# Peptides against a protein of PDB entry 5OK6, part 127

Target 1, 215 residues: chain A of PDB entry 5OK6
Amino acid sequence: ELPGLDSQWRQIENGESGRERPLRAGESWFLVEKHWYKQWEAYVQGGDQDSSTFPGCINNATLFQDEINWRLKEGLVEGEDYVLLPAAAWHYLVSWYGLEHGQPPIERKVIELPNIQKVEVYPVELLLVRHNDLGKSHTVQFSHTDSIGLVLRTARERFLVEPQEDTRLWAKNSEGSLDRLYDTHITVLDAALETGQLIIMETRKKDGTWPSAQL

## One batch from the design tools (peptide; made by RFdiffusion4, then SolubleMPNN)

Design b2_p23_2_s3 (from b2_p23_2, 11 letters changed)
Fold by OpenDDE base, seed 3:
Structure b2_p23_2_s3 (fold): chain B 215 residues (1-215), chain A 23 residues (1-23)
Amino acid sequence: as target 1 above (215 residues)
Amino acid sequence: SKYAEEFKKKLEEAEEKIKKLYS
C-alpha cells in the first residue's frame, strides 16, 4: 500500500534519514535515475494520487552501459543523471513503486577519504594478469581506499598462487612502461591506479630470481 | 633488451584484446 503523498515526501527527503542525511563510512547508498526521481517529486508534490504524474516502477536502464554485467555508463554525474539515496529511503521507494524486472539495484558504499566521506560510485576496476600468461586476465573492482596489499592478495587468490610463492605487482603506466608497486600499505588512490589499468603479478622463480630481472 | 621489447609488445597486444572485451 502506498502511503500518503506528504508521508512519502517526508520519508525520502527527511534530513535525518532521507536523501540529505549525513554520509557514514561503510553505509550502502543507491542510485536512482534522475528523471524518474523528478517525476516522483512532481507526483508527491502535486497532491493528487490519481494524477497522470505517477512515476511507475523505478527504472535505471539509462544508467547502465550493458544488461549483462550491469556496469554503469562512464561519466555519470550526481544531480544530473542520478540521485543518491540511503538504503532505508531506497527500500521504501522499491516497496512502493517496484524496480524494473530483472534490473539489479545500483548499490554503492560510502568511503572515508582524508577529509571527506563520499559515495564511491566508480570503484577502480583493475585488469589483473600474470607475468607468464598475459592472455588471461581477471577484472576485479577495488575501492580507492583499498590497499595495494589487498590487490596483491586478491591477485594471488584469483590465480591460485601457493602460500610459499613470492609475488609482487607492477602497474602499466600511460607511457607503456611498468612501475613497480613496492609499497603494499598505500591505497589504490595513493598509487593513482585507474580503471582499466593493467596490473601484472610477478612470481619469483624457484632459483630465487625475478623474471623482471631479464627486462 | 630484445626480451623487454618482446614483453612490452605482448603486454600491449594483451591489453588491447582485454579492452575490446571490456568495452
Scores: peptide ipSAE 0.064, ipTM 0.715, DockQ to the pose 0.668
Fold by OpenDDE base, seed 4:
Structure b2_p23_2_s3 (fold): chain B 215 residues (1-215), chain A 23 residues (1-23)
Amino acid sequence: as target 1 above (215 residues)
Amino acid sequence: SKYAEEFKKKLEEAEEKIKKLYS
């Protein structure tokens, strides 16, 4: 059942638990397409529940570049293309208006950057491969705040690498050369890894040599 | 080295194939 219009506005826009509340690292926020949100604002501000300004179901279709993997379009801008809502506010709107059939929620996490909290709308999608089988890839999303160590562990898990096997990572750079990711304690951001970048996991040979020693 | 060049080439080819699969 739809609450009163004023109640809807207060629940979604209040500064304590609504759209304007402070970001906290690790929390989930959700994207809502801007035009729908503006339509909702107009509806609840109009004071007439039977108004022709009723927004209908939430539809984020214009934010997606594909309906298979539900990837976001590149270059979306907060306040222009979408608004960010905390989980509670999102769930209220979904309960009141519904979400377009088959369309997933666009959930994103708040990350802690050196001087700011930010909703990470675009995590880094890396293409993970093994040095000896470049044709088999795993696309995995990482936060910019994730360590290279986590990338390595994730690669090991995806490729079912045994604990006793020693592995290391290489990143293919824009010049087509391979940069070794020596420091596993730095972040994806610090390593300047980008979406679509190829990350090669090298496995040490039984003789203790690395395949790359032949390069 | 010849091996390095061949590996680089294979890597480039693999990347192109992967990009096409995920485009």
Scores: peptide ipSAE 0.061, ipTM 0.713, DockQ to the pose 0.671
Fold by OpenDDE base, seed 5:
Formats: C-alpha cells, structure tokens, sequence
Structure b2_p23_2_s3 (fold): chain B 215 residues (1-215), chain A 23 residues (1-23)
C-alpha cells in the first residue's frame, strides 16, 4: 500500500535512513535511474496522489548495456544518470511502485578508500587465465579494495589448483608487457588493475623453476 | 627473446578470443 506523499518523501530523502544517510562500509546501496527518481520527486512534492505525475514502476533500462548480462553502461555519473539509495529506501520504493519486469536491482557495496567512503558502482572485472592454457578464462569481479592475495586465491580456486602447487600472478599492462604482482598485500586499486585486464596465473614447475624464466 | 615474443602473441590472441567470447 502506498503511504501518503509526505511520508514517502520523508522515508526516502531523510538523512538518517534515506538518500542522504552516511555511507557505511559493507552496506548495500542501489542505483535508481535519474529520470524515474525525478519523476517520483515531482509526484510526491506535487501533493496529489491522483496526478498524472505518477512515476510507475522503477525502470533502470537506460543504465544497462544489455538485458542479458545486465552490466552497467560505462561512464554513468551519480546525480546525472542515477541516484543512490540505501537498501531500506530502495526496498520501500520497490514495494510501493514495483520494479520493471525482468530487471534485476542494481546493488552495489560501500567501500572504504583512504579518507573516503563511496559506493563502488564499477567493481573491477579481471580476466583470469593460466600461463599454460591461455584459451580458458574466468572473468571475476573484484573490489578495488580487495587484495592481490584474494585475486590469487580466487584464481587458484577457479582453476582447481592443488594446495601444494606454487602460483603467482602477472598482469598484462597497457604496453603489452607483463608486470609481476609481487606484493599480494596491496589492493587491486594500488596495483592499478582495471576492468578487462588480463591476469595470468603462473604455476611453478615440478623442477622448481618458473615458466617465465624462459621469457 | 623469440619465446617472449611468441608468448606475447599468444597472450594477445587469447585476449582477443576472450573478448569475442563475451561480446
């Protein structure tokens, strides 16, 4: 049931639990397409529940590249293309107006960066491959705040590497060269890894040598 | 080295193949 227009505004826009609430690391926030949100604002501010400004179902179609993988378009800007709502506010809007049929919610996490919290709208999607079988890949999303160690562990897991096998990572840089990811404690951000970047997992040979020694 | 060049080439080919698989 739709609450009163003033109540809707207060639930969504308040600074404690709504759009203006402080970001907290690990929390889920949701993207709402800007035009829909502005239509909703106009509706609730208009004071007439029967007005022609009724926003209808939430429709984020314009934010997606495709309706198959539901990936976001590149270069979307907060406040221009979308607004961010905390989970509670998002769920209120969905309960009141619904979400367009077939569209998934656009859920993102708050991450902690040096001296700032932000919603990570674009996590880093890495292409993981093995040095000896470059034809098989695993595409995996990581936070910018995830460690290189996590990337390595994830690669090992995806490729079913045995615990006794030694592995290390290389990143293909923009120049086409391979940069070894020596420090596994730094973050994806610190390593300047980017979406679509190829990450090669090298496995140590039984003789104790590394395949890359031949390069 | 020849090996390094061959590896780079294979890597580029693999990357292109991967991109095509997800396009």
Amino acid sequence: as target 1 above (215 residues)
Amino acid sequence: SKYAEEFKKKLEEAEEKIKKLYS
Scores: peptide ipSAE 0.063, ipTM 0.711, DockQ to the pose 0.614
Fold by OpenDDE base, seed 1:
Structure b2_p23_2_s3 (fold): chain B 215 residues (1-215), chain A 23 residues (1-23)
Amino acid sequence: as target 1 above (215 residues)
Amino acid sequence: SKYAEEFKKKLEEAEEKIKKLYS
């Protein structure tokens, strides 16, 4: 059941728990298409529940570039194309108005930058492959703040690498050569990894040699 | 900090590059 218009406004726009609440690292926020949100604002501010300004279900269709992978369009701008809501506010709106059939929520994480929290709208999508079978890839999203160590662990998990097997990473650069990712403690951002970049996991041979040492 | 500003800038640049890949 829809709560009263004033209650909706207070719940969603409340500075403590609503749209203007402080960002906290690791928390989920959700994108809402701006026109829908503005329609909702007009509806709840109008004071008439039977108003023709009723926003209907949330429809984020204009934010997606495709309906297969549900990737966001490039160049979207907060406050122009979408509004960010904390998880609680998003779930309230979805419960009250619904979400367009078949559309996934656009969930994003708050990341910690030096002295600043930000919702990471565009995480890095990496193509993970094994050195001995480049034809089988796993596309995985990582935060810019994730470590190379996490990328390596994720690759090991996706390819079901046994704990006793030693592995390491290479990144294919823009020149087509491979750069060794030696430091696993640096972030994806520090390593300058980009969306669509091929990351090759090399597995050490049983004889203790690395496949790449023979090239 | 200077590091924080540089990191933020790199993140913004990375996000812009990603945006361009899907345009």
Scores: peptide ipSAE 0.024, ipTM 0.438, DockQ to the pose 0.030; fails the geometry check

Design b2_p23_2_s4 (from b2_p23_2, 11 letters changed)
Fold by OpenDDE base, seed 5:
Structure b2_p23_2_s4 (fold): chain B 215 residues (1-215), chain A 23 residues (1-23)
Amino acid sequence: as target 1 above (215 residues)
Amino acid sequence: SEYAREFQKQLEEAMEQIKKLYS
């Protein structure tokens, strides 16, 4: 059941649990297309439930690059293309108005950066490959705050590397050369890894030598 | 999608370059 218009406004826009609440690391926030949200605002501020300004179901179609993988368009800007709502507020709106049929929610996590919390709208999507089988890749999303160690562990898991096998990572840089990721404790952000970047997992040979030593 | 195509293209280019390094 839809609550009163004033109640809707207070529930979604308040600074304690609504749109204006502080960001907290690890929390889920959701993107709402800006035009829909503005239509909703106009509707609830108008005070007439039967108004022609009724927003209908939430439709984030314009935020997606495609309706197959449901990836976001690049370069979306908060406050211009979308608004961010905490999980509770998002779920209220969905319960009240519904979500466009077949369209997934756009859920993102709050991450902790130096001296700031941010909703990570664009996680880093890395292309993981093995040095000896470049034809098989795994595309995996990582947070900018994830460690290189996590990337390595994830690569090992995806390629079913045995625990006794020694592996290390290389990143292909913009110049086409390979940079070794020596420090596994730094973050994806610190390593300046970007979406679409190729990450090569090298496996040490049984003789103790590395394949890359021959390059 | 165009994004997927561009991503695949980047991957293919990267793979080609790596193959050249190991050849």
Scores: peptide ipSAE 0.021, ipTM 0.430, DockQ to the pose 0.082
Fold by OpenDDE base, seed 2:
Order: C-alpha cells, then structure tokens, then sequence
Structure b2_p23_2_s4 (fold): chain B 215 residues (1-215), chain A 23 residues (1-23)
C-alpha cells in the first residue's frame, strides 16, 4: 500500500533510516537512478496523489552497462547519476513503487577508510591467474579494504591449491612489469590495485625454489 | 636466468590468452 505523500517524504528523506543518515561501516546502501528519484520527489512534494508526476516503477537501467552481467557503468557520480539510500529506505520505495522486472537491486556496502566511511560503489575486480596456467583466470571482486592476504587466500581457494603448497602474489603494473606483493597485511587500496589488473599467483616448487627466483 | 625467462614467457603467454578472452 502506498502511504501518504508527506509520510513517504518523511520516511525516505528525514527518517532515522533516511537518505541523509550517517554512514556506518558494514551497512548496505542501494543506488537509485537520479531521474527516477527526482520524479519521486516532485510527486510527493506536489501534494497530489492523482497528479501526472507519478514516478512509476524504479528503473535503474541507465546505470547498467549491460543487462547480462548487470555491471555498473564506469564513472557514475553520486548526486548526478544516482542517489544512495539506506536499506530500509530502498525497501520502502521498492515496496511502494516496485522495481523494473528482472532488474537486480544495486546493493553496496559502507567501508571504513582511515578518515571516513564511504559507500563502496566500485569494488575492485582482479584477474587472478597462476604463473604456469596459460589463459585460465578467475575474476574476483574485492573491497579496497580487503588485505592482500585475503586476495592470496582467495586465489589459493579458486585454484584449489593444497595447504602445504607455498604461494605468493605478483601484480602486473601499468608498464607491463611485475611488482611483487611482499606485504600481505596492506589493503588492496594501499597496494593501489585497480579493476582489471592482472594478479599472478606463483607456487613454490617442490625443490624449495621459486619459478621467479631470478627475475 | 633460465628460470626467470621461463617464468616471463609463461606470464606473457597467459596475458596474451587473457587479452584474447576479454577482447
């Protein structure tokens, strides 16, 4: 059931779970396409439920680069392309107006950076490969706040590396050379890893030597 | 070194295959 217009406005904009509430690490927020949201604002601010300003179903189609993988377009900007809503507000809007058929919600997490909380709209997608496996890759998404150690563990899991096997990571840099990821305690952000970057997992030989020992 | 060259070769081949996959 669609609440009164004033109630909608209060719930979404000014409620304890409204759009302007403080970010908290670990919470889920959702993207809403800006034009739809503005149409909704006009509708509820107009004070006439029978007006032609009814926004219809939420449609985030313009935020997606494709409807196959439902990847976000690059370079989207908060306040220009989309609005961020906390989970409660998002669910209210979906309940009231619906979401376009077949379209997934765009859920993102609040992450904690050294001096600020931020909704991580664009997690880092890394291409994981083994040093000796020609062409086989796993694309895996990581938070900027994830450690290199987690990347390594994830790579080991995806490639079914045995626990007794010793492994380490390399990153291909922009110059085409390999940078050794020595410190596994730093974050993806600290290591300046970027989406699409190739990460190579090297496995130590049984003789105790590394394939890259003389690089 | 031989090991370094082989590693680099494997990496280059892998990168080439990845490039083809995502082209």
Amino acid sequence: as target 1 above (215 residues)
Amino acid sequence: SEYAREFQKQLEEAMEQIKKLYS
Scores: peptide ipSAE 0.044, ipTM 0.673, DockQ to the pose 0.465; fails the geometry check
Fold by OpenDDE base, seed 1:
Structure b2_p23_2_s4 (fold): chain B 215 residues (1-215), chain A 23 residues (1-23)
Amino acid sequence: as target 1 above (215 residues)
Amino acid sequence: SEYAREFQKQLEEAMEQIKKLYS
């Protein structure tokens, strides 16, 4: 049931658990298209539940570049294109007003950067391949704060690499050459990996030699 | 927000700078 207008405003906008609550690393936040949210604000602030300002179902259509993979448009800006809500607030709004049929929620994680927490709206999408079969790729999203070690483990898992097999990563750079990702302890951000970048997993041969050593 | 735009810009610039350090 739709609660009273003042209750809605307090639930969603209160400083303790609403839109303005502190960000905490690892928590999920959700994007809401700005125009819808502003319409909702006008509705609940108007004091008339029967007002023509009723926002209707949440519709984030304008935030998506496609309805197949539901990828966000590039260059979206918080406070201009969308607002961010914590999970609880998002779920309340969805329960009260509904979400447009077929649209997935736009869920994002809070990440810890040096001296700041931020909702990572655009994680890094990497193309993972094996050195011996470049035609078979796995597209996987990673946080900028994820380690190269996690990328390697993820690649091993996706390609069903046996535990006894030794593997390492290469990144294809903008010049088309391959750079070794030697340090697995640095982050995706530290390694400057970007969306769409090809990451090649090399598997050591049974004879103990690396395929790349023969080049 | 201006903050969000600045953050994204700073992130992109930082990534570009890191690329230059490895290149």
Scores: peptide ipSAE 0.014, ipTM 0.379, DockQ to the pose 0.023; fails the geometry check
Fold by OpenDDE base, seed 4:
Structure b2_p23_2_s4 (fold): chain B 215 residues (1-215), chain A 23 residues (1-23)
Amino acid sequence: as target 1 above (215 residues)
Amino acid sequence: SEYAREFQKQLEEAMEQIKKLYS
């Protein structure tokens, strides 16, 4: 049931779970397409529930580059292309207006960066491969705040590496060469890993030597 | 080394294939 227009405005903009509430690490926020949100604002500010400014169902279609994997378009800008809402506010809007059929919510997490919290709209998508089978890749999303160690563990899991097997990571750089990711304690951000970057997991041989030693 | 050259070649080829799959 749709609440009163003023109640909607207060709940979404000024409530404890409103749009301007402080970000907290680990919380989920949701993207709402800017045009729809502006239409909603006009509607609730107009004071007439029967107004022609009724926004209809939430439709984030213009934010997606594909309707298969529902990936976001590159280069979207907060305040221009979309608005960020905390989970509670998002769920209110969905309950009031609905979400376009078949369209998933665009959920993102708040991450802790040095001296700032930010909704991570674009996690880093890495292409994980094994050194001996570069044709079989796993695309995995990581937070910029995730450690290289987590990337390694994730790669091991995806490729079903046994616990006794020793592995390490290489990143293909922009020059086409491989940089070894020595420090597993630094973050994806610190390592300057980027979306689409190839990450190669090397497995140590039984004789204790590394395949890359021959390079 | 020959191994290094072959590895680089395989890497480049694999990268191209990956790009095609995820274009």
Scores: peptide ipSAE 0.026, ipTM 0.548, DockQ to the pose 0.634

Design b2_p23_3_s1 (from b2_p23_3, 10 letters changed)
Fold by OpenDDE base, seed 5:
Formats: C-alpha cells, sequence, structure tokens
Structure b2_p23_3_s1 (fold): chain B 215 residues (1-215), chain A 23 residues (1-23)
C-alpha cells in the first residue's frame, strides 16, 4: 500500500535518512534512473494520488549496457543520468512502486578516499589467472580502495592455494608487459589497475624457488 | 652474481609470459 504523498516525499528526500543523508564508508547505496525519479517527484509534489503522473515501477533499463551481465553504461553522471539513494530509501521506493521484472537493483558501496566519501559507481573488474595457466581467468570485482593484499588473498582463494604456499602478483600493463606488484599495502587505485586488466598469480615452488626465477 | 642471474631469469620468464599472453 502506498503511503501519503507528503509522507513519501519526507521519507525519501530528508537529510538524515534519505537522499541527502551523509555518506558513510561501507554502506550500500542504490542508483535510480533520473527520469523515473523526476516523475516520482512530480507525482508526490502534485498532491493527487490519482494523478496521471504516477511513475509506475522503477525501471533502470537505460542505465544498463546489457541485460545479461547487467553492467552499467560507461560515463553515467550523478544528477543527470541517475540519483543515489541510501538502502532504506531505495527499499521504500521498491516496496511502494516495484522494480521492473527481472531487473536487478544497482547496488554500490560508499568508499573512503582521503578526506571524502564517495559512492563507487564503477568498481574495478580484474581478470585473475595463474602463471601456469594464463588462458583460464576468474573475473573478480574490487574497489579502488581495496589493497593489493586483498587482490592476492582473493586470487589464492579462487585458485584454492594452500595456506603454506607462497604467492605473488603480476599485472599486465597497457603496453603488454608485466609489472610485479611488490607492495601489497597499496590500493588498486594506487597501483593504477583497471577494469579488464589481467592479474597473474605466481606460486612459489616447493624447493623455495619462484617459477620466474628459474626460467 | 646470483642476484643478476635471478633478475635475468625473471626477465626471461616475464618475456615468456608476455609471449603466451600475446598469442
Amino acid sequence: as target 1 above (215 residues)
Amino acid sequence: SDEEARKAAEAAAVAEWEAKMAA
């Protein structure tokens, strides 16, 4: 059941729990297509529940580049293409109006940058491979704020590396050469890793030698 | 030196990996 129009407006647009709420690192926010949101605003501001301005179900179709992987289009801009809502506000709108059938929510995380919080709309997708099987990749998403250490741990987990085995990472750069990721404390952003980039996990041999040191 | 040999081997391995990735 839809609440009163004024109640909807106050619930979604307030500065403490709604759209204007301060960002907090680690929290989930959701994208809403701009035209739908503007239609909703017009509806609730109109004061007539039976108005022809009823927005219908949330439909973010125009934000997706495909309906298979549900990847966002590149170059989307907040305030132009979409608005961001905190989880509570998003769930209210979905409960009131519904979400287009089969369409997933566009959930994103707040990340902490130096002196600023930001909703990370475009996390990094890396292609993880083993040094001895470069043709078999695992695609994994990472935040720009994630450490290289997390990338390494994730690679170890995906490839079922035993705890006693030692591993290290290499990144294929834009020039096609390999750069070793020596510092595991820097972030994905600091390492300038990008979506679609190949990351090679090298596993140390039982004799204590690295494959790359023996070849 | 052993360090130089290691660096040379590392470079060779990288080149091999690069070649495999380019194929």
Scores: peptide ipSAE 0.080, ipTM 0.629, DockQ to the pose 0.114
Fold by OpenDDE base, seed 1:
Structure b2_p23_3_s1 (fold): chain B 215 residues (1-215), chain A 23 residues (1-23)
Amino acid sequence: as target 1 above (215 residues)
Amino acid sequence: SDEEARKAAEAAAVAEWEAKMAA
């Protein structure tokens, strides 16, 4: 049974535990399509549970660019296209109204940036390749807060690099040149890596030379 | 300069890798 309308409003919009609660790094938040949410607001504010303003099941279809990979459309704006709800609030709404059949939740993580917590709606998707086989890419998502070291370790794992093999990363920049990612302690954000960017893992030769140094 | 050498190496690496990508 649906809770009372006032109870729903308080549960979802309460600043302590609802939509306006403080962001905490590592927590999951969920996107809800704005029009659905506004319809829900109108419904619960109307005071009539039998109102024609009943929002129905949550449907985020307009936020997705495809129904295969369930990728978000680019350029979505919080407050215009979607609202963010903490996990508890999301789960309440799903339990009360349901989610459109076959549609996955849009879960995102709170990340800690230097001066702010933010729900990372758009993690960075990097194209990982080896210097000697550019045709075999691994697309991997990273947080802007992930280190280049993590990118390197991930690349090594994906390409089954042996522990004794030395590797390093290059990023293809917008100008088409390659920039060495020397510092593995900086973040993806600090390195200004972007979605769709090619990251080349170079493996050191057995003779101790780097392929790029002999060019 | 060391910087020029670095840039040259990067350019060469790009060229080689792009050539491989195009093949």
Scores: peptide ipSAE 0.074, ipTM 0.624, DockQ to the pose 0.200
Fold by OpenDDE base, seed 4:
Structure b2_p23_3_s1 (fold): chain B 215 residues (1-215), chain A 23 residues (1-23)
Amino acid sequence: as target 1 above (215 residues)
Amino acid sequence: SDEEARKAAEAAAVAEWEAKMAA
């Protein structure tokens, strides 16, 4: 059942879990397509429950690049293409209006950057490969705040590397050369890793030599 | 497409690395 229009407005915009609440690291926020949200605003501000301005089900279709992987379009801008809602507000809207059938929610996490909290709308998707099998990639999503160490651990796990095996990472740069990721304590952001970037996990040989040392 | 270009670049990098590793 739909709450009163004023109640909806207060709950979503001005509530403790409203759109304008402070960001907190680790919390989930959700994207709502801007036109739908504006239609909802107009509806609840109009004061007529039976108004023709009823927004209908939430439909984020225009935010998706494809309906297979449900990846977001690149270059979406907050306030222009979408609004961000806290989880509670999102769930209220979904409960009131529904979500388009088959469409997944667009959930994102708040991350803490050096001077700001931000909803990470575009996590970094890396292509993880082994030096000896470059044709077999594992696409893995990372936060910009994740460490290179986590990337390495993730790669080791995905490739079932034994604990005794020594491994290191290389990133393919835009020039086509390989940059070694020496410092595993820096973040994905600090390493300037980008979506679609190839990350090569090199495994040390049993003889103690690195494959790359022979290049 | 940019995606095709990315895949091509990836394939090229792979080929280059494989070539270097095979040498």
Scores: peptide ipSAE 0.061, ipTM 0.641, DockQ to the pose 0.147
Fold by OpenDDE base, seed 2:
Structure b2_p23_3_s1 (fold): chain B 215 residues (1-215), chain A 23 residues (1-23)
Amino acid sequence: as target 1 above (215 residues)
Amino acid sequence: SDEEARKAAEAAAVAEWEAKMAA
């Protein structure tokens, strides 16, 4: 059963627990398509539950570029294309109105950047490959706040590298050459890694030499 | 330089990969 319209408004827009609440690192937030949200606002502000302004089920279809992987369209802008809601508010709306059948929720995490918290709507998708098999990539998602060390560990895991094997990363740069990622303590953001960027994991040879040293 | 040659070889390898993935 739908709560009273005023109660809905307070629950979703309440500055303590609603849309305007402070961001906290690690929290989940959800995207809601802007037009649906505006329709909901009009409905609850209208004061008539029988109004023709009823928003219906949440429909985020316009935010997706595909219905296979449910990837977001590029270049979406907060406040223009979507509204961000904290998990509690999102779950209330879903419970009240439902989510369009078959659509997954668009969940994103709050990350801590230098001097600001932000919902990371677009995590970085890297193409991980091995130096000896560049044609076989694994697409893996990382936060901008993840370390290069995590990228390396993830690559090692995906390629089933044994613990005794030594590995290092190279990134394809904008000039088309490879830059070695020497510092594994910096973040994906600090390394300026971008979605679609090729990351090559090099494995040290048994003789102690690196394959790239023979190039 | 040897470094330039290495960078060129790396770029060529990446380009070959990209060509294969685009096909």
Scores: peptide ipSAE 0.029, ipTM 0.578, DockQ to the pose 0.212; fails the geometry check

